# Peptides against a protein of PDB entry 7PB4, part 210

Target 1, 105 residues: chain A of PDB entry 7PB4
Amino acid sequence: KMLNIKEYKEKLLSTLGEFLEDHFPLPDRSVKKKKKNIQESSVNLITLHEMLEILINRLFDVPHDPYVKISDSFWPPYVELLLRNGIALRHPEDPTRIRLEAFHQ
Target 2, 218 residues: chain B of PDB entry 7PB4
Amino acid sequence: DALQMAVGYFEKGPIKASQNKDKTLEKHLKTVENVAWKNGLASEEIDILLNIALSGKFGNAVNTRILKCMIPATVISEDSVVKAVSWLCVGKCSGSTKVLFYRWLVAMFDFIDRKEQINLLYGFFFASLQDDALCPYVCHLLYLLTKKENVKPFRVRKLLDLQAKMGMQPHLQALLSLYKFFAPALISVSLPVRKKIYFKNSENLWKTALLAVKQRNR

## One batch from the design tools (peptide; made by RFdiffusion4, then SolubleMPNN)

Design b2_p16_8_s1 (from b2_p16_8, 9 letters changed)
Fold by OpenDDE base, seed 5:
Structure b2_p16_8_s1 (fold): chain B 105 residues (1-105), chain C 218 residues (1-218), chain A 16 residues (1-16)
Amino acid sequence: as target 1 above (105 residues)
Amino acid sequence: as target 2 above (218 residues)
Amino acid sequence: SSLLLRLMVEELVILS
C-alpha cells in the first residue's frame, strides 16, 4: 500500500508538472526587455510548480504556521491565480503571507 | 420525462428510503442507455452524467455503463471533457474506467464543440503515457492534439525512452512520426517509413452509435 | 484549467 502511494504521488507530481508547464508557463524573459528603465533586477521567478511545492512543504513542515512569505520570486499572477481559485489563502493579518488551503477541513 | 428522472436520480443520488435501491438504479440506468443509443444525449445530460461516471459516486460497474452510453445527440461540451479529466486526476475511478474514458475521448473527439481547453491539457495527457494500459490510447489522442508548439525536446526524449522500454509500438511510432514532421531537427533517429498510421480501433464500442449520430447531423 | 489545478493540488496534499 505504501509503495503504491509513493508511486502514485510521483505520477501525480509529474502530471502536475506537465500541466503547469502547458497551462501556466512563466512569461518569456523577452517580454521584460521592452520596458526600458526597470533595472535588470535579476529576480529569478520560480515556476508555479515550485511555488506549490513550497506551500505544500510548509504545510507539512510547520502545520501550526503554514504560511509562506511572498518573495520577489513569486510571480504576482501566480499568487493571484492560487488565491482566486481557492488553492491558497492570505494570512488574515499579513497580506504578504499565503498558505495552502486546508483541503482536509 | 423518464430521462430527466433518471438523470436526476444520478445527480441527486439514491433517496435513502427506497427499499429497492438496486432495482431503481437499474431502471434509471436502462433509461439512460436506451435514450443514448437511440437518440443520443443532450450536451447538458452528458455534462452531468460524465462527471458522475468519473467522480466515484457509484460503483465501477455503474460508472462503466454510464460512460459507455455517453453518446451525444449533437455535440459534447469541451467543459465537460475538462471536468472529466479533472476527475481522472483525483483518481477516484478505476484503471478500467480511465482506459474507457480515453477510448471514449478518442471516439468522440470530432463531436467535441471546441478544442482550445483540451489542447491546454496536452501535458497532462502526455504524462499519462507512462501508464502502460493508457499508452496506446493516449498516443492516439496526442496524435489528434499535437501541434508544433507541443513538440519539445524533453517530450521527444520521453517518447524515445518509452520506445526503448516498450519497443517500436505502432502507436508510439505514429506519434513520433508526427513529432518528426513538426520538428525534424529534434529526432535524429531514422523512423521506419510506415505507410499507414495504425491505432487501436477505440471507436469500435460506439461504431453503430457514431454512425447514427453522423446520420442525424447530416 | 483552474478547477483541474485545484483538484490536482488537493490530491497531492492528500497523498503527502
Scores: peptide ipSAE 0.439, ipTM 0.511, DockQ to the pose 0.337
Fold by OpenDDE base, seed 2:
Structure b2_p16_8_s1 (fold): chain B 105 residues (1-105), chain C 218 residues (1-218), chain A 16 residues (1-16)
Amino acid sequence: as target 1 above (105 residues)
Amino acid sequence: as target 2 above (218 residues)
Amino acid sequence: SSLLLRLMVEELVILS
């Protein structure tokens, strides 16, 4: 029974990874330099998969404070996507912190 | 309308007061089956019933029977298929239901109104190749969906690894041949030139129904 | 697509 759960989890993770790659890819940096001074923020953006992994891990590692601080590596559209779809919640007192929604209430 | 009452029953669930829950369930299921096989179902009815069949609301036997009668009168909404796939991710349906769904999806592929959103689910379908029970049907589905942009190096590697594990399966060879057509540089292995692409079409549960649908829509 | 994402994440949390 436990082996089946692990295998299922691995399969689900793989499926999620492929889904995210196909549906929610990071913007290609190659989008044409329209002239405006978009400061080349040299910040390496993380994938939506990595973002979700961070949020999930935080929920399990620190259940009493499951919030993750939004860094510059968090692509704003991904953050908005998670919030809009009820996957994540902002901290009530600190808008720079988000957590996974408690699906098992 | 008897069909509307039946669909409503499955959507809203059994009203508590019926002493003969099983008899009522069977009555409504037979109503859906009869209409589906005779006339086909409207896209809205398929949307509701397909969602129910995959949600785990009912037992496997009921879900299987519902899924078997998902025969369109005219078209199937792409949105219904996307919703159905979402339920597959939740894993509340049995393995047999998943197999039946993929068989259904392949069988009804031409009756789906649009393919744009289904094409976006390519990665999900591809990941399902690892399931031995699903693999033949998923290969067939992918053969129908694959575009040049879907043929990526990591997918080629996965297919070759799968071939090494499973052997020279006809359905896998068909998909690999299509991949080689789109991206010959990614597949260095000589594939046997199969003159005929062969997918297990012989066991299409809906063969008679599909013929009837095509005749009605001509 | 948004519904699918939510369902997949929910399932991962449950399994985890």
Scores: peptide ipSAE 0.437, ipTM 0.509, DockQ to the pose 0.337
Fold by OpenDDE base, seed 4:
Structure b2_p16_8_s1 (fold): chain B 105 residues (1-105), chain C 218 residues (1-218), chain A 16 residues (1-16)
Amino acid sequence: as target 1 above (105 residues)
Amino acid sequence: as target 2 above (218 residues)
Amino acid sequence: SSLLLRLMVEELVILS
């Protein structure tokens, strides 16, 4: 049973990865707005897959405080996507923190 | 209406108190089957029943029967297909149901009202190629869906790896040939020039019904 | 699409 669960989990992760790549790709980095001067540290945006991994890991690693701070690496549309679809929830007192939603088992 | 009652039964589920649960279930299944094969089902009915068939709410035998009668009167909603695909990842349906679904999807492909969202599921379908039971039907589906923008180097590698593992399967060759057509630079290997694309005839299960649907919508 | 994403995430959480 455990082996089957692991295999299924791996398959699901792979499927999710493929799904996210096609359905929710990051915007092309090529829209470098030629803004002029400031060395804006090109904040490396993380994938939705990575974002989900962070949220899932936090839920399991720190169940009493499962909230993740939204960094500049979090693409705002992804955050909105997760919130809008009930996948994530904002912290009631700190809008800069989100958690994975408690899913009904 | 008998069909509405039947659909309602599947949607709401059996009321615990019914002593004749199996007889009632069979009655409603037969009702759905009869209407579906004679007249087809409305898009709304397909939306409900298709999701039920894949949700694991009922047993495999029931799910199979429901899925076999997912014959449209006119069109199938793309949203219904997307929802159905969502259930595939939950794993509450049997392998046979998954196979049947892909066969159904291929057979009913032309009756789906739009393809925009289905095209976005390309990666999900592609990932299902690794399932040996699904592979022939997934290849057929991908053949129908593949656009130039879907042909990526990593997918080419995966297909070639799969070919190395499974051999030169006709369905895989058909898909690879399409990939080569869109992106010849990505496929350096000589593919046998197949004059005819060969897929398993998924529509055979619904051939008569599909003809009837086409005739009604002319 | 959003439903699929949600279901996949839910399943991953359940399996973890």
Scores: peptide ipSAE 0.438, ipTM 0.512, DockQ to the pose 0.307
Fold by OpenDDE base, seed 1:
Order: C-alpha cells, then sequence, then structure tokens
Structure b2_p16_8_s1 (fold): chain B 105 residues (1-105), chain C 218 residues (1-218), chain A 16 residues (1-16)
C-alpha cells in the first residue's frame, strides 16, 4: 500500500514537471538586450517546478514556519500565478515571504 | 489523401483568401466524419483533431462535429486525453462541449492505450463533480479510475455532501459503493445494495462505431 | 492550465 502511494507520488512529480515545462516555461533569454549599460545582474531564474519544490519542502521540513523568502531568482509572474490561483499565500506581516496554501487532507 | 488534407486544414486554419470558406469547411468536416465512422481515425489524427475541438479555434458547431467523430481505428493516445483536459481548464469550449467530451472519454476509455497519466488527473475530474451537467458522466469516469489511494476523507465528505444535495442518484451511489469497498472505515453509512450499476451514458452516441472498432481489433 | 496546476499540487501535498 505504501509502495503504491510512493510510486504514485513519483509519477505525479514527473507528470507535473512535464506539465510545467509545456505550459509554464520561463521566458526565452533571447530578449534582445538593447545595449543599455545597466548591469542587469544575470540573476538565474528558477523554474516553476523548482519554486514549487522549495515551497513543498519548506511546508514539510518546517511546518511551524512554512514560509519561504522570495529571492531574485523567483520570476515575478510565477509568484503572481501561485498567489492568484490559491496555490500560495503571502505572509500577513511580511510581503517578501510566501507559503504553500493549506489543502484538503 | 483527402483525410490528410482535411486534418491539415483544421490544423493550419482556413486560408484567408478562400472565397468559399464555409463550403471548404463543410467539405473537410464531411471527409473526417466519413473516414472516422467507416474505418476510424489514427491516433495521430485524433491527437490533432481533439485538440482543435477543445481549443476554441472554431465555433461550437464545428467543435461538436469534430468531437463526435473522434473514433479510433485502434487506440487513442493518453497524451491526447491529457492535452484535452488541459484545454478544459482554459475554458474556451462551451458547456455542451465539456459534457460531450466526458461522454466521449467514458465511451472510449477502453481504447486509451495507457491510464497512468489519466489517473494523475483524478483531482481535476473529482472537482468537476460540482457541475450538475457533468456530474453523471464524471461519476462514471471516476468509477473507472478510482483506486484505493484516491479514496481520501475529504473526498468522502464531498461525495456525501453532494448526495445530501442531489439525493440518492444511481451514478453517485455507484461511486460511493466503490469508495466503501476500498475504504469501509470512511463510510459508516449503509448504502443500498444495488445489483446493477447504472450510468446515464450506458447508451452512448458511439455504440455502433465501438462495436466496429472491437471487431477490427479482434 | 492554472486550475490543473493547483489540483496537481494539491494531490502531491495530500500524498506527501
Amino acid sequence: as target 1 above (105 residues)
Amino acid sequence: as target 2 above (218 residues)
Amino acid sequence: SSLLLRLMVEELVILS
């Protein structure tokens, strides 16, 4: 029984990864850098998959403080997507922190 | 061939320069319909046309006709079904198209090559139970998909609440009976013993076509 | 697609 749940979870993770790659890809880096000299710090953006993984892991690793600090690697449209769709919640007192939403168990 | 040209037309869209757009559209629809009902469609053709039917690229009448002729020659790719469900989430298709899709999905369920990815969409299908128009067909689909790992306390509560709202519907009772089978401790309520499981879509639009498909693949 | 994402995440959390 437990093996079936683990296998199902692994399959779900794999499917989620594929789904995210297909439907929520990062913008292509090929945005024509117009030559303005602003040292846009080449902040490496993480995938939505990686972002979700961080949020899920935090929820289980630190359940009493399940909030993750938003870094520069978090693509703003992804943050907004998660918040707008009820997947994540912003900390009530610290807008720079978000958590995974509580789901039915 | 004529079918390839028809599929290509739907995939690429109508060329703006055609003066007889409606006539051309009808010609290609008839081509697809004729081949689908006579011989069935290849998995690749179903993949293309099913996505088109649910994408909102064409009007509801066209989408309905395409969906009605999604009859496999042999198998339907699971990936095509997953893509189709993704389109349902986008909401570009009509309510009637959604109903037709679920009817199609139940009718063609045995012809889908794999169920692994479809099983991962269990939560989506379960959420669709709240739609009164979809509920009978979704119950049937869930009856086919439900495994022990899907039977959770919150889902049991939702089903019981739905039963309280809608009454003792045969399709809902069938699903609840299956849930009780997998997790008897979660359902303390006595369910009526039904000898025959009944779903509304037992007589589907594709009955004759499905018989033909089964005969060809024996 | 966004709804499907939420439902997949929900299922993943439930299974964890």
Scores: peptide ipSAE 0.421, ipTM 0.585, DockQ to the pose 0.584

Design b2_p16_8_s2 (from b2_p16_8, 8 letters changed)
Fold by OpenDDE base, seed 2:
Structure b2_p16_8_s2 (fold): chain B 105 residues (1-105), chain C 218 residues (1-218), chain A 16 residues (1-16)
Amino acid sequence: as target 1 above (105 residues)
Amino acid sequence: as target 2 above (218 residues)
Amino acid sequence: SELLLRLMVEELVELE
């Protein structure tokens, strides 16, 4: 029984990954090399999949403080997407922190 | 060939220079319909056209006609179904299109090459039970998909609540009976012993086509 | 697609 659940979870994660790549890809950094000194904010943006993994892991690892600090690696549209769809919640006192929504506790 | 041109038209959209866009659309649609009903469509053609039918690229009438002719020559790719389901969430398709899709999915279920990815969408299908128009067809689909691992306490509660709301519907009773089979401890309510499982005949729209497909694949 | 995302995430959390 546990093996089946684990396998199902793994398959679901894989499917989610594929789904996210197809429907919620990061914007192509293909900004054409026009020379202007736009400070290439060297900030490496993480995928939505990675963001969700962080949030899920935090929820289970630290259930008493399940909030994650929004870093520069968090693409703002992804944050808004999660909030808008009820997947994540902002901390009531600190807008720079978000948590995964408590589903069906 | 004519079919490739028709599929290409739907995929790429109308070429700007066409003086009679409506006639061109109708011509290509009839081409697809004719081939689909006579010979069936290749899995690749179904992949393209099914996506188009649910994407909202065309009007409801066109989408409905495309969806009605999603008849396989041999198999349907599960990936096509997964993509199609993703479009249902975007909300650009009509309620009638959603109903038709679920009817199609049930009717064509045996022709889908794999079920592994579709089974992962169980939660999505289950959530669609709340739609009264979809409920009978979704119950049938879930009856085909449900594994022991899908039978969870919260889903049992939702089904019982739904039964309380809509009454003892045959399609809902069929699904509940399956749930009780997999997890008898979760369903304390006595279910009427039904001798026959009854679902709406969703395949009626494709009855002749399905017979033809089965004959070709024998 | 956004609803599907929510449902998939919900399912993942429920399985853990």
Scores: peptide ipSAE 0.383, ipTM 0.573, DockQ to the pose 0.539
Fold by OpenDDE base, seed 1:
Structure b2_p16_8_s2 (fold): chain B 105 residues (1-105), chain C 218 residues (1-218), chain A 16 residues (1-16)
Amino acid sequence: as target 1 above (105 residues)
Amino acid sequence: as target 2 above (218 residues)
Amino acid sequence: SELLLRLMVEELVELE
C-alpha cells in the first residue's frame, strides 16, 4: 500500500511538471536587448515547478518555520500566482517570506 | 475529404473573407455530426474538436453541438481528456457545457485508452462535487475512478457533510458505499444496503452511438 | 488552469 502511494506521488509530480511546462512556462529570454545600461543581473529564474518543490520541501522539513525567503530567482508573477490562488501565504510580519498553504488544517 | 475540411475550419477559425460565415459554420458542423454518428471520429479529430468545444472559441450553441458529437471510432486519448479538464478550470465554458462534458466523460469512460493521468485528476473531480448541477455525474465518475488510495479521512468528511446538506441522494450513497468498501474504519455510519447502484445512466445521450461503437470494435 | 494547479498541489501535499 505504501509503495502504491509513493508511485502515485511520483506520477503526480511528473504530471504536475508537465502541466506547469505547458500552462505556466517561464517567459522566453527573448526580451529584446534594448541597450539601456541596466545591469542585466542575469538572475537565473527558477521554474514554477522548482518553486513549488522548495515550498513543499520546506513545509515538511521545517514544519515549525515553513517559510521560504523570496529570492531574485523567484519570478514575481509566479509569486503572485501562488498567493492569489491560495497556494502560498505571505509571512504576516515579513513580506519577503512565503510558505505553502496548510491544506486541510 | 469533407471531414478534414470541417475540422480544419474549426481549428483555424473562420476566414474573415467569408460573407456567409454562419452558413459555412453550419455546413462544417453538419459534416462533423454526420461522420461522428455514422462512423465515429478518430482520436486525433476528437482531440482537436474537444479542445475547441471547451476553449470558448465559438458560442455555447456550437460548443454544445460539437461536444454532443464527440463519438470515437475506436478510442479517445487520455491526453484529450486532460486538456479538456484544463479548459474547465479556465472558466470560459457555460455551466451547461460543464454538465455535458461530465456526462460525456462518464459515457465514454471505457473508450479512453489510459486512465493514469485521469486518476491524478481525482482531487479536481472531487472538488466539483460541491456544484449541485455536476454532483450526480461527478459521483458517477468518481465511482469509476476511486481506488483505495483515494479514500482519505478528509474526503469522507466532505462526503458526509455533503450528504447532510443534500440528503441521501442515490449517487452519493453509491460513492459512499464504495468508500466504505475500501475503508470501512473511516465510515462508522450505517449505510443502507443498496442492492442496486443507481446512476442516471438511462439518460445517456449517446446510447445508440455507444452500441454502434462496440459493434464496430468487436 | 490556476484552479487545477491548486488542486494538484493540494493532492500532492496530502499524499506526503
Scores: peptide ipSAE 0.381, ipTM 0.565, DockQ to the pose 0.545; fails the geometry check
Fold by OpenDDE base, seed 3:
Structure b2_p16_8_s2 (fold): chain B 105 residues (1-105), chain C 218 residues (1-218), chain A 16 residues (1-16)
Amino acid sequence: as target 1 above (105 residues)
Amino acid sequence: as target 2 above (218 residues)
Amino acid sequence: SELLLRLMVEELVELE
């Protein structure tokens, strides 16, 4: 029974990844070329999939402090997307930290 | 090919220069409808047209007509279905289109090449049970999709709550019976032993077309 | 697509 759940979870993660790649891709670097002044922040943005993985892992690894610090690798629109849709919550005292929403089913 | 031109029209949109946009649209719709009902559509054509029908690119009347002619020649790609479901979430389609889509999905279920990704959308479909208009069709879909791994305590509670609200609907009972089969410990309520699983199958808009598809693929 | 994302994430959390 546990094996089936794990397998299902992995499949779901894979499907989620594909879904995110299709519907929430990172902006192509090509759009940044036209405005000269945007400091080439050398920071590689992570995918929404990776962001969710981080949040999910933190929730389960450290359930008493499930908050993740927003790094420069976090694309702001993704953060806002997660917050707006109730997928993530901002820390009440530290706006630089977010957690995955506890979905009580 | 007339079909390719029609599909291309829907994909690329109307070329600005056509004086009679409505006539051109109707011509291409009729072309798609004719081919779909006579021969069925290729998986690639369904992929394109299904996406268009649910994207909100065209009006509800056009979308409805396109969706009604999503008849496969052989198979439907599961990817097309996943994409379609994603459009349902965007909310650009009408309620009637959503109902039609679920009816279509149930009707065409056996023609979908794979079910793995669709099964992963179980939660989405289950959430749609709350829509009274969708509920009968969603129950039917869930009946087809439900695996033991999908039967969770919270879903049982939701189904029971829904039954309390809506009454003992045949489609809900069918789904609950399936749930009880997979997880008898989760459902303490005695379900009436219904000998016949009754989903409103009588209103299959595609009955004739499906028979034709099955005959061609024998 | 946003609703689907939420539902998929919810499902993932529930499976853990």
Scores: peptide ipSAE 0.394, ipTM 0.583, DockQ to the pose 0.522; fails the geometry check
Fold by OpenDDE base, seed 4:
Structure b2_p16_8_s2 (fold): chain B 105 residues (1-105), chain C 218 residues (1-218), chain A 16 residues (1-16)
Amino acid sequence: as target 1 above (105 residues)
Amino acid sequence: as target 2 above (218 residues)
Amino acid sequence: SELLLRLMVEELVELE
């Protein structure tokens, strides 16, 4: 039973990954660096898949504090997407922290 | 090949310069219909056309006709179904198209090459039970998809709530009976022992076509 | 697509 669930989960994750790549790709890095001189450190944006993985892992690893700090690697549109769709919640006191929504609580 | 030209037309869209856009569209649509009903469509053709039918690229009438002729020659790719479901979420298709899609999905279920990815969409299909127009067909689909691992307490509650709202519908009873089979401890309610599982439209729109497909693949 | 995303994530969380 556990093996089937694990396999199912793995398949679901894989399917989700493919889905996210197809429907929610990161913006092409080719958007013209307007040379504004600000040393914006080349922050590597993470995929939505990676973001969700972080959120899910945090929920299970630290259930008493399931919030993840929004880093510069978090593409703002993804954050907004998750919040808007009720997938994630912003911390009530710290807007820099988000958690995965508890769908069945 | 006339079919390739027709598929290409739907994929690439109408060339702006054609004065008789409607006639051209009708010609290509008829070509697809004729081939689909006579021989079935290749998996690749279904992939393209199914996506088009649900994307909202064309009007509802055209989409409906395309969807009605999504008859496989051999198999339907599960990827095509996943893509189709993604389009349903975008909401560019009509309610009637959604109903037709679920009917199609049930009718063509055995011709889908793999079910693994479709099973992953179980939650999506389950959520669609709330739509009264979709409910009978979704129940049928879920009846085909449901595994023991899908039977969760929250889904049982939702089904019971739905039954309370809609009454003892045959399609809902069929699904509940399956749930009880997999997880008898979760369903305390005595379900009437229905000897016969009844789903709406046992005679699907594709009955003749499906028989032909089965005969060709023997 | 957004609805599907939510549902897929929900399913993932439920499996875990």
Scores: peptide ipSAE 0.386, ipTM 0.578, DockQ to the pose 0.552; fails the geometry check

